# Designs tried in a protein design run: peptides against a protein of PDB entry 6KZJ. Part 34

Target 1, 71 residues: chain A of PDB entry 6KZJ
Amino acid sequence: SPDLLSEVSEMKQDLIKMTAILTTDVSDKAGSIKVKELVKAAEEEPGEPFEIVERVKEDLEKVNEILRSGT

## One batch from the design tools (peptide; made by RFdiffusion4, then SolubleMPNN)

Design b2_p18_7_s3 (from b2_p18_7, 5 letters changed)
Fold by OpenDDE base, seed 4:
Structure b2_p18_7_s3 (fold): chain B 71 residues (1-71), chain A 18 residues (1-18)
Amino acid sequence: as target 1 above (71 residues)
Amino acid sequence: LGEVLYLLKKVLELAESL
């Protein structure tokens, strides 16, 4: 339905935005984005794009650590 | 950290392609 398609599209866009924040925020150059508010809102809602991206980030960090240390 | 950031960029690229 058009409502479901719109919801999926919005979720996709949110995922892209959250991923961009996580990849750029570490550089102190996150532009005009209310990062703290978005992070807080996303953390309070399990299953939201931010939580997914955060888990992916954590998994990638674990993979990198394993490759770097051999453990 | 550099490789982590590289991987995160790959995730972003993947997300944009979905």
Scores: peptide ipSAE 0.098, ipTM 0.599, DockQ to the pose 0.069
Fold by OpenDDE base, seed 2:
Structure b2_p18_7_s3 (fold): chain B 71 residues (1-71), chain A 18 residues (1-18)
Amino acid sequence: as target 1 above (71 residues)
Amino acid sequence: LGEVLYLLKKVLELAESL
């Protein structure tokens, strides 16, 4: 449905923004985004993009370890 | 640190591909 597609698009954009926060200096500002406030909000809300990105990062790290070790 | 940055870059690429 149009509403579902809109929701998924917003989630995608949030993931991109949160990933950028993790890859850049936490003192940076991008447009209206206040990095410190977004980090706090994401940490205080389970399942929000910040935690999702951290979980994905952790999974990628596990995959990397498997590939490096061969096991 | 290089490994962390590499992983974060991969997460970014994944997010952009969704």
Scores: peptide ipSAE 0.093, ipTM 0.598, DockQ to the pose 0.073
Fold by OpenDDE base, seed 1:
Structure b2_p18_7_s3 (fold): chain B 71 residues (1-71), chain A 18 residues (1-18)
Amino acid sequence: as target 1 above (71 residues)
Amino acid sequence: LGEVLYLLKKVLELAESL
């Protein structure tokens, strides 16, 4: 739904912003998320709501891996 | 930094709940 899509889009945008803050203070290591890649992905054709959600979840999982590893 | 990490975890939890 449009409401769910807006919510997910907002979540992803917030994630990008917060990730940018983190990556500014830490060096870009092999396991680090490329902020510009996340931004680029957000600018890509969103596709169907399901596809957008899956992309967001994928990005969030990458962040979670970084958090878990301490990198 | 801790606050940012906490927020990221919260966003992740929300996304996983969808």
Scores: peptide ipSAE 0.108, ipTM 0.652, DockQ to the pose 0.060
Fold by OpenDDE base, seed 3:
Structure b2_p18_7_s3 (fold): chain B 71 residues (1-71), chain A 18 residues (1-18)
Amino acid sequence: as target 1 above (71 residues)
Amino acid sequence: LGEVLYLLKKVLELAESL
């Protein structure tokens, strides 16, 4: 249905936004109240894009460590 | 190498679900 498609589109957009927040240097945005509020709100809602992106980030960091260290 | 492949597969599965 159109409503379901709109909801999926919104979720994708939210995922992109959360990815940008987590992959950029957080120190540059540490002074931004809005960024901090978005991160906190996403952390409080299980199953939200923030939780998913954090898992992806952890996995990519593991991949990088394996390739770099030769283990 | 096996661990790398496993992790990449999980990322792909996630991407396909979006």
Scores: peptide ipSAE 0.059, ipTM 0.631, DockQ to the pose 0.043

## One batch from the design tools (peptide; made by RFdiffusion4, then SolubleMPNN)

Design b2_p19_1_s2 (from b2_p19_1, 7 letters changed)
Fold by OpenDDE base, seed 3:
Formats: sequence, structure tokens, C-alpha cells
Structure b2_p19_1_s2 (fold): chain B 71 residues (1-71), chain A 19 residues (1-19)
Amino acid sequence: as target 1 above (71 residues)
Amino acid sequence: EALELVMEILKQVEALEKK
């Protein structure tokens, strides 16, 4: 789907920007068991393209929680 | 750690672009 591919491309650009910010910001060092679980699940069973996109959105929410709470 | 998670997401997105 071209619409899905466009969304993925926009996500990629945002993630690149976040990577640059997080590389220079040392305040988000807290780990999370929940984050670890999501990453491992995605690596073992990535799923169909739509499922991957939805998982990415969920992972981004976890990023937001870490940045907001410091945990 | 947020950086590790973002890097992992990038890996998934890049793989998706090749499908």
C-alpha cells in the first residue's frame, strides 16, 4: 500500500531525528522490562507489514513514557 | 533505554522498506 509506505517513510525520518537527540541527551538512561519485552517480541515474530507499523507505534509510546518519566 | 529502543525501531522500519 502506497499510503502505508508513505507513513513508514515519515516514521523513519522522525526516528532519525530522535536518534540524534537521544545520542546527545544523557537523561533517558532508565531501562524498562516492558520495553525489552516489546523489542524481543518484534525480533522473534515481526509479523505482516501492518502489524509491524502498529508495533512501531506502540514502541514509540514507550519511548514517550521513558522521556516523560525518566523510567 | 530510549536510544536502544529507537535504534531497534529504525532497524524494523528499514527492513519494512525493502519489502
Scores: peptide ipSAE 0.380, ipTM 0.875, DockQ to the pose 0.361
Fold by OpenDDE base, seed 1:
Structure b2_p19_1_s2 (fold): chain B 71 residues (1-71), chain A 19 residues (1-19)
Amino acid sequence: as target 1 above (71 residues)
Amino acid sequence: EALELVMEILKQVEALEKK
């Protein structure tokens, strides 16, 4: 859906703005799901547009979790 | 780390744009 692509674009835009002023080398130890598992899952099977959108949302949530933890 | 996630998001968005 074009609406889903627009939503992802907005989320990505906000993430880029945060990245411009925040440290990007913080530990990914926060949360129950490891970052490497999310990355490998996307590389092995990107999937259809809906599946890709869901992975983007999951990645953004993990970024927020890392930033909130302050670690 | 956060940088790796940003790179993966960009990769996934590019994949969406190809479909």
Scores: peptide ipSAE 0.359, ipTM 0.863, DockQ to the pose 0.317
Fold by OpenDDE base, seed 4:
Structure b2_p19_1_s2 (fold): chain B 71 residues (1-71), chain A 19 residues (1-19)
Amino acid sequence: as target 1 above (71 residues)
Amino acid sequence: EALELVMEILKQVEALEKK
């Protein structure tokens, strides 16, 4: 859906801005997040559009958790 | 970290756009 992709794109852009702020912070407290597992799953068979969207939602939730925790 | 996740989101969004 073009509406869904547009929404995801906007969220993505916002996340990039937030990430830029976080990466400039010298107080880099990295938490133990299983990002590598999500990446590995995506590097293999990406799946159909719905599956990709669900992974995006999952990743966004993880980003949100990171932003809330400051890690 | 958040940057790695954002990069992965970008990659997956691009994959969606190709379908």
Scores: peptide ipSAE 0.374, ipTM 0.873, DockQ to the pose 0.365
Fold by OpenDDE base, seed 2:
Structure b2_p19_1_s2 (fold): chain B 71 residues (1-71), chain A 19 residues (1-19)
Amino acid sequence: as target 1 above (71 residues)
Amino acid sequence: EALELVMEILKQVEALEKK
């Protein structure tokens, strides 16, 4: 879906900005929340486009949880 | 932590854009 790819591409810019913030002054050390497990699963078998998009959505939820918790 | 996860998401997005 071109609309889906466009949406993900827009998210990319926000993620880049978030990366810049997190490398400067944000203490984002959170209580795991199985983040490493999700990351490793993605690296081993990225999957097809749809699977990647679904993983991105799931990972973004984890990011939000980490940032919201402040832990 | 969030930084590592964000970088991984970025990698996935870039891989998606190549397909």
Scores: peptide ipSAE 0.382, ipTM 0.873, DockQ to the pose 0.417

Design b2_p19_2_s1 (from b2_p19_2, 10 letters changed)
Fold by OpenDDE base, seed 3:
Structure b2_p19_2_s1 (fold): chain B 71 residues (1-71), chain A 19 residues (1-19)
Amino acid sequence: as target 1 above (71 residues)
Amino acid sequence: PLELVMEILKRLEALEKKL
């Protein structure tokens, strides 16, 4: 889907900007997000493309909560 | 955290290949 591809492209661009700002000195608390699970998902994430995008958005929201609270 | 953001980027890159 061209519209979905555009959305994914925009999200990727925003995340690239975040990587230029973020450092590893923030809290090591991962909350409910497990890095190992994200690695596995990157190899082969199940579901339709739209469903994958929604799961990514949910995980990004959790990351934002960690950044805001420091935990 | 940077590590989590980088892993999410990997997921998006994988998805992009499917579209």
Scores: peptide ipSAE 0.579, ipTM 0.914, DockQ to the pose 0.408
Fold by OpenDDE base, seed 4:
Structure b2_p19_2_s1 (fold): chain B 71 residues (1-71), chain A 19 residues (1-19)
Amino acid sequence: as target 1 above (71 residues)
Amino acid sequence: PLELVMEILKRLEALEKKL
C-alpha cells in the first residue's frame, strides 16, 4: 500500500530526528516494551502490515510517555 | 530511550520491505 508506505516513511524520519536528540543513557524504564522481543519482531513480525503499524504506534506512544514523565 | 527507538526503527525498515 502506497499510503501505508508513506506513513511508515514519515515515522522513520521522525524517529531519525529523535535519535539525534536522545542520549545513550541506560535505565530500567522500558516499561512494558521488551527490547529483546522487538529485536525478534524486526525479523518476522506477525500480522498484516497495517496491524504492524498500529503496534508500532502503540510502542512509540509508550516511548513518548517515558520521555515526558522521566519514568 | 534511544535503544527502544532504534529497535522500532528496525521494525519499520523490515516492514517497508513487505510493502
Scores: peptide ipSAE 0.579, ipTM 0.915, DockQ to the pose 0.402
Fold by OpenDDE base, seed 1:
Structure b2_p19_2_s1 (fold): chain B 71 residues (1-71), chain A 19 residues (1-19)
Amino acid sequence: as target 1 above (71 residues)
Amino acid sequence: PLELVMEILKRLEALEKKL
């Protein structure tokens, strides 16, 4: 839907802004989210689009927690 | 971490193709 597409586009914009201020260190210090799992999800993430968005939001919150923790 | 953010971006890009 156009509303969901707009939401996804906005999320992408926010993430791009985050990448501009984050370190280039790609080390995974987060035990809760596996990078390889995210890679697989990008290729074949199950569920309806709105379900995928909600799952992404959950993962983003975890990322934010990692950033706030100083790791 | 940058890597996680980048992978989430990829997920969103894949999702956009479905919309």
Scores: peptide ipSAE 0.580, ipTM 0.914, DockQ to the pose 0.402
Fold by OpenDDE base, seed 5:
Structure b2_p19_2_s1 (fold): chain B 71 residues (1-71), chain A 19 residues (1-19)
Amino acid sequence: as target 1 above (71 residues)
Amino acid sequence: PLELVMEILKRLEALEKKL
């Protein structure tokens, strides 16, 4: 889908910008996103493209919460 | 956390290949 492709491309660009200012802190606390699950998702993410995008958006929201809290 | 962001990037790159 062209619309989904555009949305994914925009998300990628935003994340690239974020990498420029983020530290290498990878601490996973209780209630945080598990990096290993994201690794698996990258290789074998189930569902239709729209469903995958929605899950990524949810995960990005959690990442933003972590960044905002400074944890 | 940088590693989380990088893994999400990988997910998006994988998704792009499906679109």
Scores: peptide ipSAE 0.580, ipTM 0.914, DockQ to the pose 0.390

Design b2_p19_2_s3 (from b2_p19_2, 9 letters changed)
Fold by OpenDDE base, seed 4:
Structure b2_p19_2_s3 (fold): chain B 71 residues (1-71), chain A 19 residues (1-19)
Amino acid sequence: as target 1 above (71 residues)
Amino acid sequence: PLELVMEILKRLLALEKKL
């Protein structure tokens, strides 16, 4: 689905930015390197695409809460 | 944390392959 693909692409971009913020490796762009490895290692995600996206959104909210409150 | 973000990113990359 092109609509889901667009939404997933947007979330990916946000996550990559978050990765850059959260990484402590200042000697190398470790986040970018790890992302490249993830692309190659990404296995099939079970379930219907829309349901997977909804679960991801829920997990992203958890990340946001941790970043805002530290807990 | 970073580990959770990376895990979510991996899941999205896997999902993209299905779209």
Scores: peptide ipSAE 0.650, ipTM 0.922, DockQ to the pose 0.609
Fold by OpenDDE base, seed 2:
Structure b2_p19_2_s3 (fold): chain B 71 residues (1-71), chain A 19 residues (1-19)
Amino acid sequence: as target 1 above (71 residues)
Amino acid sequence: PLELVMEILKRLLALEKKL
C-alpha cells in the first residue's frame, strides 16, 4: 500500500544514513556503492509486507540498543 | 552494528519490490 511504502522509504533513508556514519570507508561514494550492491542482491523477502515491517522495527530497536550502550 | 544495519536495509529493499 502507499502508506506502507512511505513508511518503508523513511526507514530505508534512515538506514542509509546510519550506514554512512558507521562505515569505516571514508570514500564519499562508499555508502552509495554499498547500497547499489544491496539492491542487486536483494531477494524476495518471505511473508506479508506488514509482518516484515514489524520484524524490521524490532531489529531496528536492537540496533538502537547496541549503538546506545556500545555493547 | 554496521553488518546488522546493512542486513536490515537489504530486507527493506526486498520488501519495496513487493509493494
Scores: peptide ipSAE 0.651, ipTM 0.922, DockQ to the pose 0.642
Fold by OpenDDE base, seed 1:
Formats: C-alpha cells, sequence, structure tokens
Structure b2_p19_2_s3 (fold): chain B 71 residues (1-71), chain A 19 residues (1-19)
C-alpha cells in the first residue's frame, strides 16, 4: 500500500534522526554504516503490515516517554 | 534508549521488504 509505505518511510526517517541525536559516535559516517548493517540484517517481521505499524507506534511512544522522563 | 530506537528501525526496514 502506498499510504502505508509513506507512513513507514516517515517513521523510518524520524528514527534515523533520533539515532543521530542519541549516538555517541562523533564520526559523520557512523550512523550511515549502522543503518546499512540494519538493512542487511533485517529479517521478515511476523504479522500483517498494518499490525506491525501499530506495534511500532506503541514502541515509539515508549521511547518518547523514556526520553522525556530520563528513566 | 539508542538500542530500542535501532531495534524499531530494523523492524521498519524488515517491514519495507513486504510493501
Amino acid sequence: as target 1 above (71 residues)
Amino acid sequence: PLELVMEILKRLLALEKKL
């Protein structure tokens, strides 16, 4: 689905930005290499695409809560 | 945390292969 692909792409971009903020590696290319490794290692995710997206949204909310609370 | 962010990113990359 093009709408779902767009949503996933946007979430992916947000996570890449978060990774850049959270990473301790000051090398400009470190993040890029890590993403490339993730692409290669990415195995099939179980479940229907829309269900997977909803689970990811829940996990992202958890991340936001952790970052906001510092715990 | 960074580890959780990376894991979610990996899952999204896996999902993109299905789309």
Scores: peptide ipSAE 0.651, ipTM 0.923, DockQ to the pose 0.609
Fold by OpenDDE base, seed 3:
Structure b2_p19_2_s3 (fold): chain B 71 residues (1-71), chain A 19 residues (1-19)
Amino acid sequence: as target 1 above (71 residues)
Amino acid sequence: PLELVMEILKRLLALEKKL
């Protein structure tokens, strides 16, 4: 689905930004290198696309709460 | 938590391959 692909692309971009903020590596290309490794390591994800997205959104909410509260 | 964020990103990258 093109609409779902657009949503996934947006979430991916947000996560890349979060990675840049959270990383302690001072290398200019450290984040890019890590993302490339994830691309290669990304294999089959079980479940229907909609279900996977819902689980991801739930996990993102947890991340957001940790970043807001510090716990 | 960087590790958790990266795991979520990996899952999204895997999902893109199915779309």
Scores: peptide ipSAE 0.650, ipTM 0.923, DockQ to the pose 0.625

Design b2_p19_2_s4 (from b2_p19_2, 9 letters changed)
Fold by OpenDDE base, seed 2:
Structure b2_p19_2_s4 (fold): chain B 71 residues (1-71), chain A 19 residues (1-19)
Amino acid sequence: as target 1 above (71 residues)
Amino acid sequence: PLDLVMKILKDLEALEKKL
């Protein structure tokens, strides 16, 4: 679905921005961090779309919990 | 939390290929 694909792309962009905030790298390269390459480098069987979506949901909840609690 | 964010990005990249 093109709508879902656009939604995923938007979410990736937001998370890349979050990555820049969370990194302690103050190098001028912080704005050009090739996060996409780092992400693609690890070969794993991600599962089918539904399984991926469920995992993303769970991990986002964990991120939210960590940021809220500081632990 | 950075590790989790990177993991999510990996999953979204995989999902993007499957949509």
Scores: peptide ipSAE 0.653, ipTM 0.947, DockQ to the pose 0.624
Fold by OpenDDE base, seed 5:
Structure b2_p19_2_s4 (fold): chain B 71 residues (1-71), chain A 19 residues (1-19)
Amino acid sequence: as target 1 above (71 residues)
Amino acid sequence: PLDLVMKILKDLEALEKKL
């Protein structure tokens, strides 16, 4: 689905911004993380699309909880 | 939570390849 692909791409961009906020590294390398290259180099099979989506939902909730609590 | 964010990015990259 082109709509789903666009939504996933947008989410990746937002999470890259979050990565810059969460890191204390002020180097040029930290500001320009090539996530796509890092992931494809050593990726295990993460499952079928539905399984991936469910895991992403769960992990996003975990991130939200950590950010709210500070722990 | 940086490790979790990186994990999600890996999953999203895998998802993109499957769409």
Scores: peptide ipSAE 0.651, ipTM 0.947, DockQ to the pose 0.628
Fold by OpenDDE base, seed 1:
Structure b2_p19_2_s4 (fold): chain B 71 residues (1-71), chain A 19 residues (1-19)
Amino acid sequence: as target 1 above (71 residues)
Amino acid sequence: PLDLVMKILKDLEALEKKL
């Protein structure tokens, strides 16, 4: 769905901004991630769309928890 | 949490390819 693709794209953009905040790398590559390259480096299928969505939700919750608690 | 964020980005890229 084009609408779902747009939502995913927006989420990626926000996470890239977060990456720039969280990174301690001072190189010129700081805050820039070649996502396609990272995916190509993956050795296994990430799963079907529903499985990916559930994993993303879980990991976002973990990120939120870490940011709130500092742990 | 940087590793988690990068993991999410990888998953989202994979999701984009499937949608």
Scores: peptide ipSAE 0.652, ipTM 0.947, DockQ to the pose 0.671
Fold by OpenDDE base, seed 3:
Structure b2_p19_2_s4 (fold): chain B 71 residues (1-71), chain A 19 residues (1-19)
Amino acid sequence: as target 1 above (71 residues)
Amino acid sequence: PLDLVMKILKDLEALEKKL
């Protein structure tokens, strides 16, 4: 679905911005963070779309908890 | 935490391939 693809693409862009915030790089350059293809590569079959979505949901919740509590 | 964000990006990349 092109609409769903657009939503996923937007989520990726938002997370790339978050990556820039979370990195410890102190370079004076405000360059765009590029995620290496190696990081995106699937080591194993990631599962069906619903399973991936549920995993993303869970991991986002974990990120939220860590940012809120510091642990 | 960066590691979790990277994991999510990996999953979203996989999801894109299935949509």
Scores: peptide ipSAE 0.652, ipTM 0.947, DockQ to the pose 0.613

Design b2_p19_3_s1 (from b2_p19_3, 6 letters changed)
Fold by OpenDDE base, seed 1:
Order: structure tokens, then C-alpha cells, then sequence
Structure b2_p19_3_s1 (fold): chain B 71 residues (1-71), chain A 19 residues (1-19)
């Protein structure tokens, strides 16, 4: 759907901004981010896109918290 | 940075899939 595509595009833009700010790896151990699970979910059928988007949104918030706190 | 770049790749792949 166009709404879902728009949301994904927004997340992409946020990630691009984050790459410009970060100078060090945030590490998988920062919070409870499961990169393997995210990759695996993205390989599933398009019935899962909404769930993938929600997971990415949550992960973006975690990254943002790390950036703000410096920890 | 590596994690964010990996997430970016995944989101780009998803975006392409939705188009």
C-alpha cells in the first residue's frame, strides 16, 4: 500500500540521517536489538511487511535513544 | 554505524519490494 511505502521511505530517510551522525558502531548489545531476526523477517512473504515496519520503527527509537544519551 | 547501515540495506530492500 502507498501508506506503508511512505512509512518505509520515511524510516529510510531517518536511517540515512543517523549514518551521517554516527562515528562508531552502536553494537548489537546496545539494547535488545535482534538484527538476525530483522533480516529473517524481511525474507518472509509480503504478508509480513507491516510487522517488519513496526520492528524497524522500534529499533530506530532505540538507536535514537542511544544517540541522545550518548550511552 | 555498522548496525545502522545494515538496517538501511534491509529497509531499502523492503521499499523496493513494496514498489
Amino acid sequence: as target 1 above (71 residues)
Amino acid sequence: LDLVMEMLKQVEALEKKLQ
Scores: peptide ipSAE 0.350, ipTM 0.877, DockQ to the pose 0.318
Fold by OpenDDE base, seed 3:
Structure b2_p19_3_s1 (fold): chain B 71 residues (1-71), chain A 19 residues (1-19)
Amino acid sequence: as target 1 above (71 residues)
Amino acid sequence: LDLVMEMLKQVEALEKKLQ
């Protein structure tokens, strides 16, 4: 759907910004985020895109917290 | 940084699928 595509595009932009921050900042830690879980979710069947989006959104929040707190 | 790059790859893949 166009709504989902818009949300994905926004998340993409957020990740690009985070990449820039991590390359210029010393806070390169990832904390307890599961990349493997994202990969597994991408291999799911019907509602795969939406489910992946929700997981990535949660991970983005965690990354943001790490960048803010340094831990 | 590696994590963020992997997440970016996944999101880009999704974006491609949705287009």
Scores: peptide ipSAE 0.356, ipTM 0.878, DockQ to the pose 0.328
Fold by OpenDDE base, seed 2:
Structure b2_p19_3_s1 (fold): chain B 71 residues (1-71), chain A 19 residues (1-19)
Amino acid sequence: as target 1 above (71 residues)
Amino acid sequence: LDLVMEMLKQVEALEKKLQ
C-alpha cells in the first residue's frame, strides 16, 4: 500500500541519518536488535511486509535510544 | 555502523518489493 511504502521510505531516511551519525563518532552496538531475524523475515513471503515494517520500526527505536543515550 | 547499514539494505529491499 502507499501508506506502507511511505512508512518504509521514512524509515530508510532515518537509517541514512543514523549512518551519518555513526560515521562520525558513536557506539554502533545494538545487542538487543535481532538483525538475523529481520533478514529472515525480509527473505520470507512478501505477504508480511507489515510485520517487517513493524520490526524495523522497533529496531529503529532501539537504535535511536542507544544513539541518544550514548550507551 | 554495520548494523545500521544492514538495516538500510533491508529497508531498501522492502521499498523495491512494495513498488
Scores: peptide ipSAE 0.355, ipTM 0.877, DockQ to the pose 0.332
Fold by OpenDDE base, seed 5:
Structure b2_p19_3_s1 (fold): chain B 71 residues (1-71), chain A 19 residues (1-19)
Amino acid sequence: as target 1 above (71 residues)
Amino acid sequence: LDLVMEMLKQVEALEKKLQ
């Protein structure tokens, strides 16, 4: 859906910004992110896009908190 | 940083699938 695509595109942009921040300042020390699960979900097609988006949104929140706190 | 870059790769792949 266009709404899902827009959300994914926004998340991509956020990740790009976070990458820039991490290369110039703090390092990522995220407590728990299941990258393996994201990969598995991405390779399986239909309902998975929404699941991936929700999971990545939660992970972005965690990473953002780490960036703000520096810990 | 490595985790964020991996997430970026996955999101880019997802974006491509949705287009």
Scores: peptide ipSAE 0.354, ipTM 0.878, DockQ to the pose 0.333

Design b2_p19_3_s2 (from b2_p19_3, 5 letters changed)
Fold by OpenDDE base, seed 2:
Order: structure tokens, then C-alpha cells, then sequence
Structure b2_p19_3_s2 (fold): chain B 71 residues (1-71), chain A 19 residues (1-19)
């Protein structure tokens, strides 16, 4: 449906924005990161989009806990 | 940093699978 396609399109656009932020921040903090290599590795990430989203949510919660605790 | 890299990898994977 057009509504579902619009939702998927928005999600992809948001991911593009997040990628720009993450790649810039990570590149500033890590030595010699090749974005091309990260893209290649990302193609091997298993699972459907919804499964990957759940793993991302879990990792973001871990980041949140680290930020709050300082650990 | 490793956790951030993992998230970045998965985000790129999502972008690819949503193409």
C-alpha cells in the first residue's frame, strides 16, 4: 500500500541521516576507518530488517546504560 | 567504540535491505 511504502521510505531516510552522524563521529574517534569496508561487512548482516532493528534497539539500550552509568 | 561500530554496521545493513 502507499502508506506502507511511505513508512519504509521514511525509515530509510532516517537511517541515511543516522549513518551520516555515526560515520562522522566514529571516524573522528577511531583511527583510519574505511567506510567502504563497513558497508561490505554490513551486507553480511543476517536476518530480516525487523530482526536487525531489534538488535539495534538492544545495542542502543546498552549505549544508554553506559552513558548513564559512566561505565 | 566497538558497540558504535556494531550499530553502524547494522544500520548500513538495514539501508541495503530496504533498497
Amino acid sequence: as target 1 above (71 residues)
Amino acid sequence: LDLVLKILKRVEALKKKLE
Scores: peptide ipSAE 0.506, ipTM 0.911, DockQ to the pose 0.470
Fold by OpenDDE base, seed 1:
Structure b2_p19_3_s2 (fold): chain B 71 residues (1-71), chain A 19 residues (1-19)
Amino acid sequence: as target 1 above (71 residues)
Amino acid sequence: LDLVLKILKRVEALKKKLE
C-alpha cells in the first residue's frame, strides 16, 4: 500500500531527527559513552518495530512522570 | 540519564529495522 509505505517513511525520518537530538544530549552528558557502541547495542534490541514502539512509549511515560512529580 | 540512554537505544533499533 502506498499510504502505508509513506507512513513508514515519515516515521523513519522522525526517528532520524529524534536520534540526532538524543545522541547530542547524551554525548554532552555522558562523554565516555561511544555513539558507535550505542548504535551497535541498538541493533540487538529484540522485537518487531511495533513492540519496540510500545516500550519507547512506556519509557516516555516514565519521563513524563519524573518531569511532572520531580521524582 | 539511564532512561534517556534506553530510549536512544530503542530509537536506533527502530531506525535500523525500518531500513
Scores: peptide ipSAE 0.508, ipTM 0.911, DockQ to the pose 0.463
Fold by OpenDDE base, seed 3:
Structure b2_p19_3_s2 (fold): chain B 71 residues (1-71), chain A 19 residues (1-19)
Amino acid sequence: as target 1 above (71 residues)
Amino acid sequence: LDLVLKILKRVEALKKKLE
């Protein structure tokens, strides 16, 4: 439906904005890490979008634990 | 930092797969 397509389009736009923020912030810390290499590697990320989201959630939980524990 | 980079990679993948 048109409403579903609009919602998906908005989600994609939000991902673009998030990527811009993440790439700039991590690039400053990563130094020699090439963003282009990350993008190319991303093309090989297996699974459907839902499966990738679940893996992102898991990694975010790990980050959260590290931040809370300080280790 | 490695975890952050992994997340970034997967977000880029999501962006591409939603194109």
Scores: peptide ipSAE 0.512, ipTM 0.911, DockQ to the pose 0.483
Fold by OpenDDE base, seed 4:
Structure b2_p19_3_s2 (fold): chain B 71 residues (1-71), chain A 19 residues (1-19)
Amino acid sequence: as target 1 above (71 residues)
Amino acid sequence: LDLVLKILKRVEALKKKLE
């Protein structure tokens, strides 16, 4: 439906913004990281978008736990 | 940092799949 396509489009735009933030932050901290290689490797990430989103959510929660607990 | 990189990789994958 047009509504679903609009929702997906908004999600894509948000992901673009997230990528910009993450890539700049990572590049500032780790000069050895090649963004181009990371992008190529990302093309092989298995699963449908919704499955990948769930994995991202899990990893973000791990980050949050590390920040809260210090470990 | 590895965890951040993993997240970044998956975000890039999402971008590709949504193209």
Scores: peptide ipSAE 0.510, ipTM 0.912, DockQ to the pose 0.463

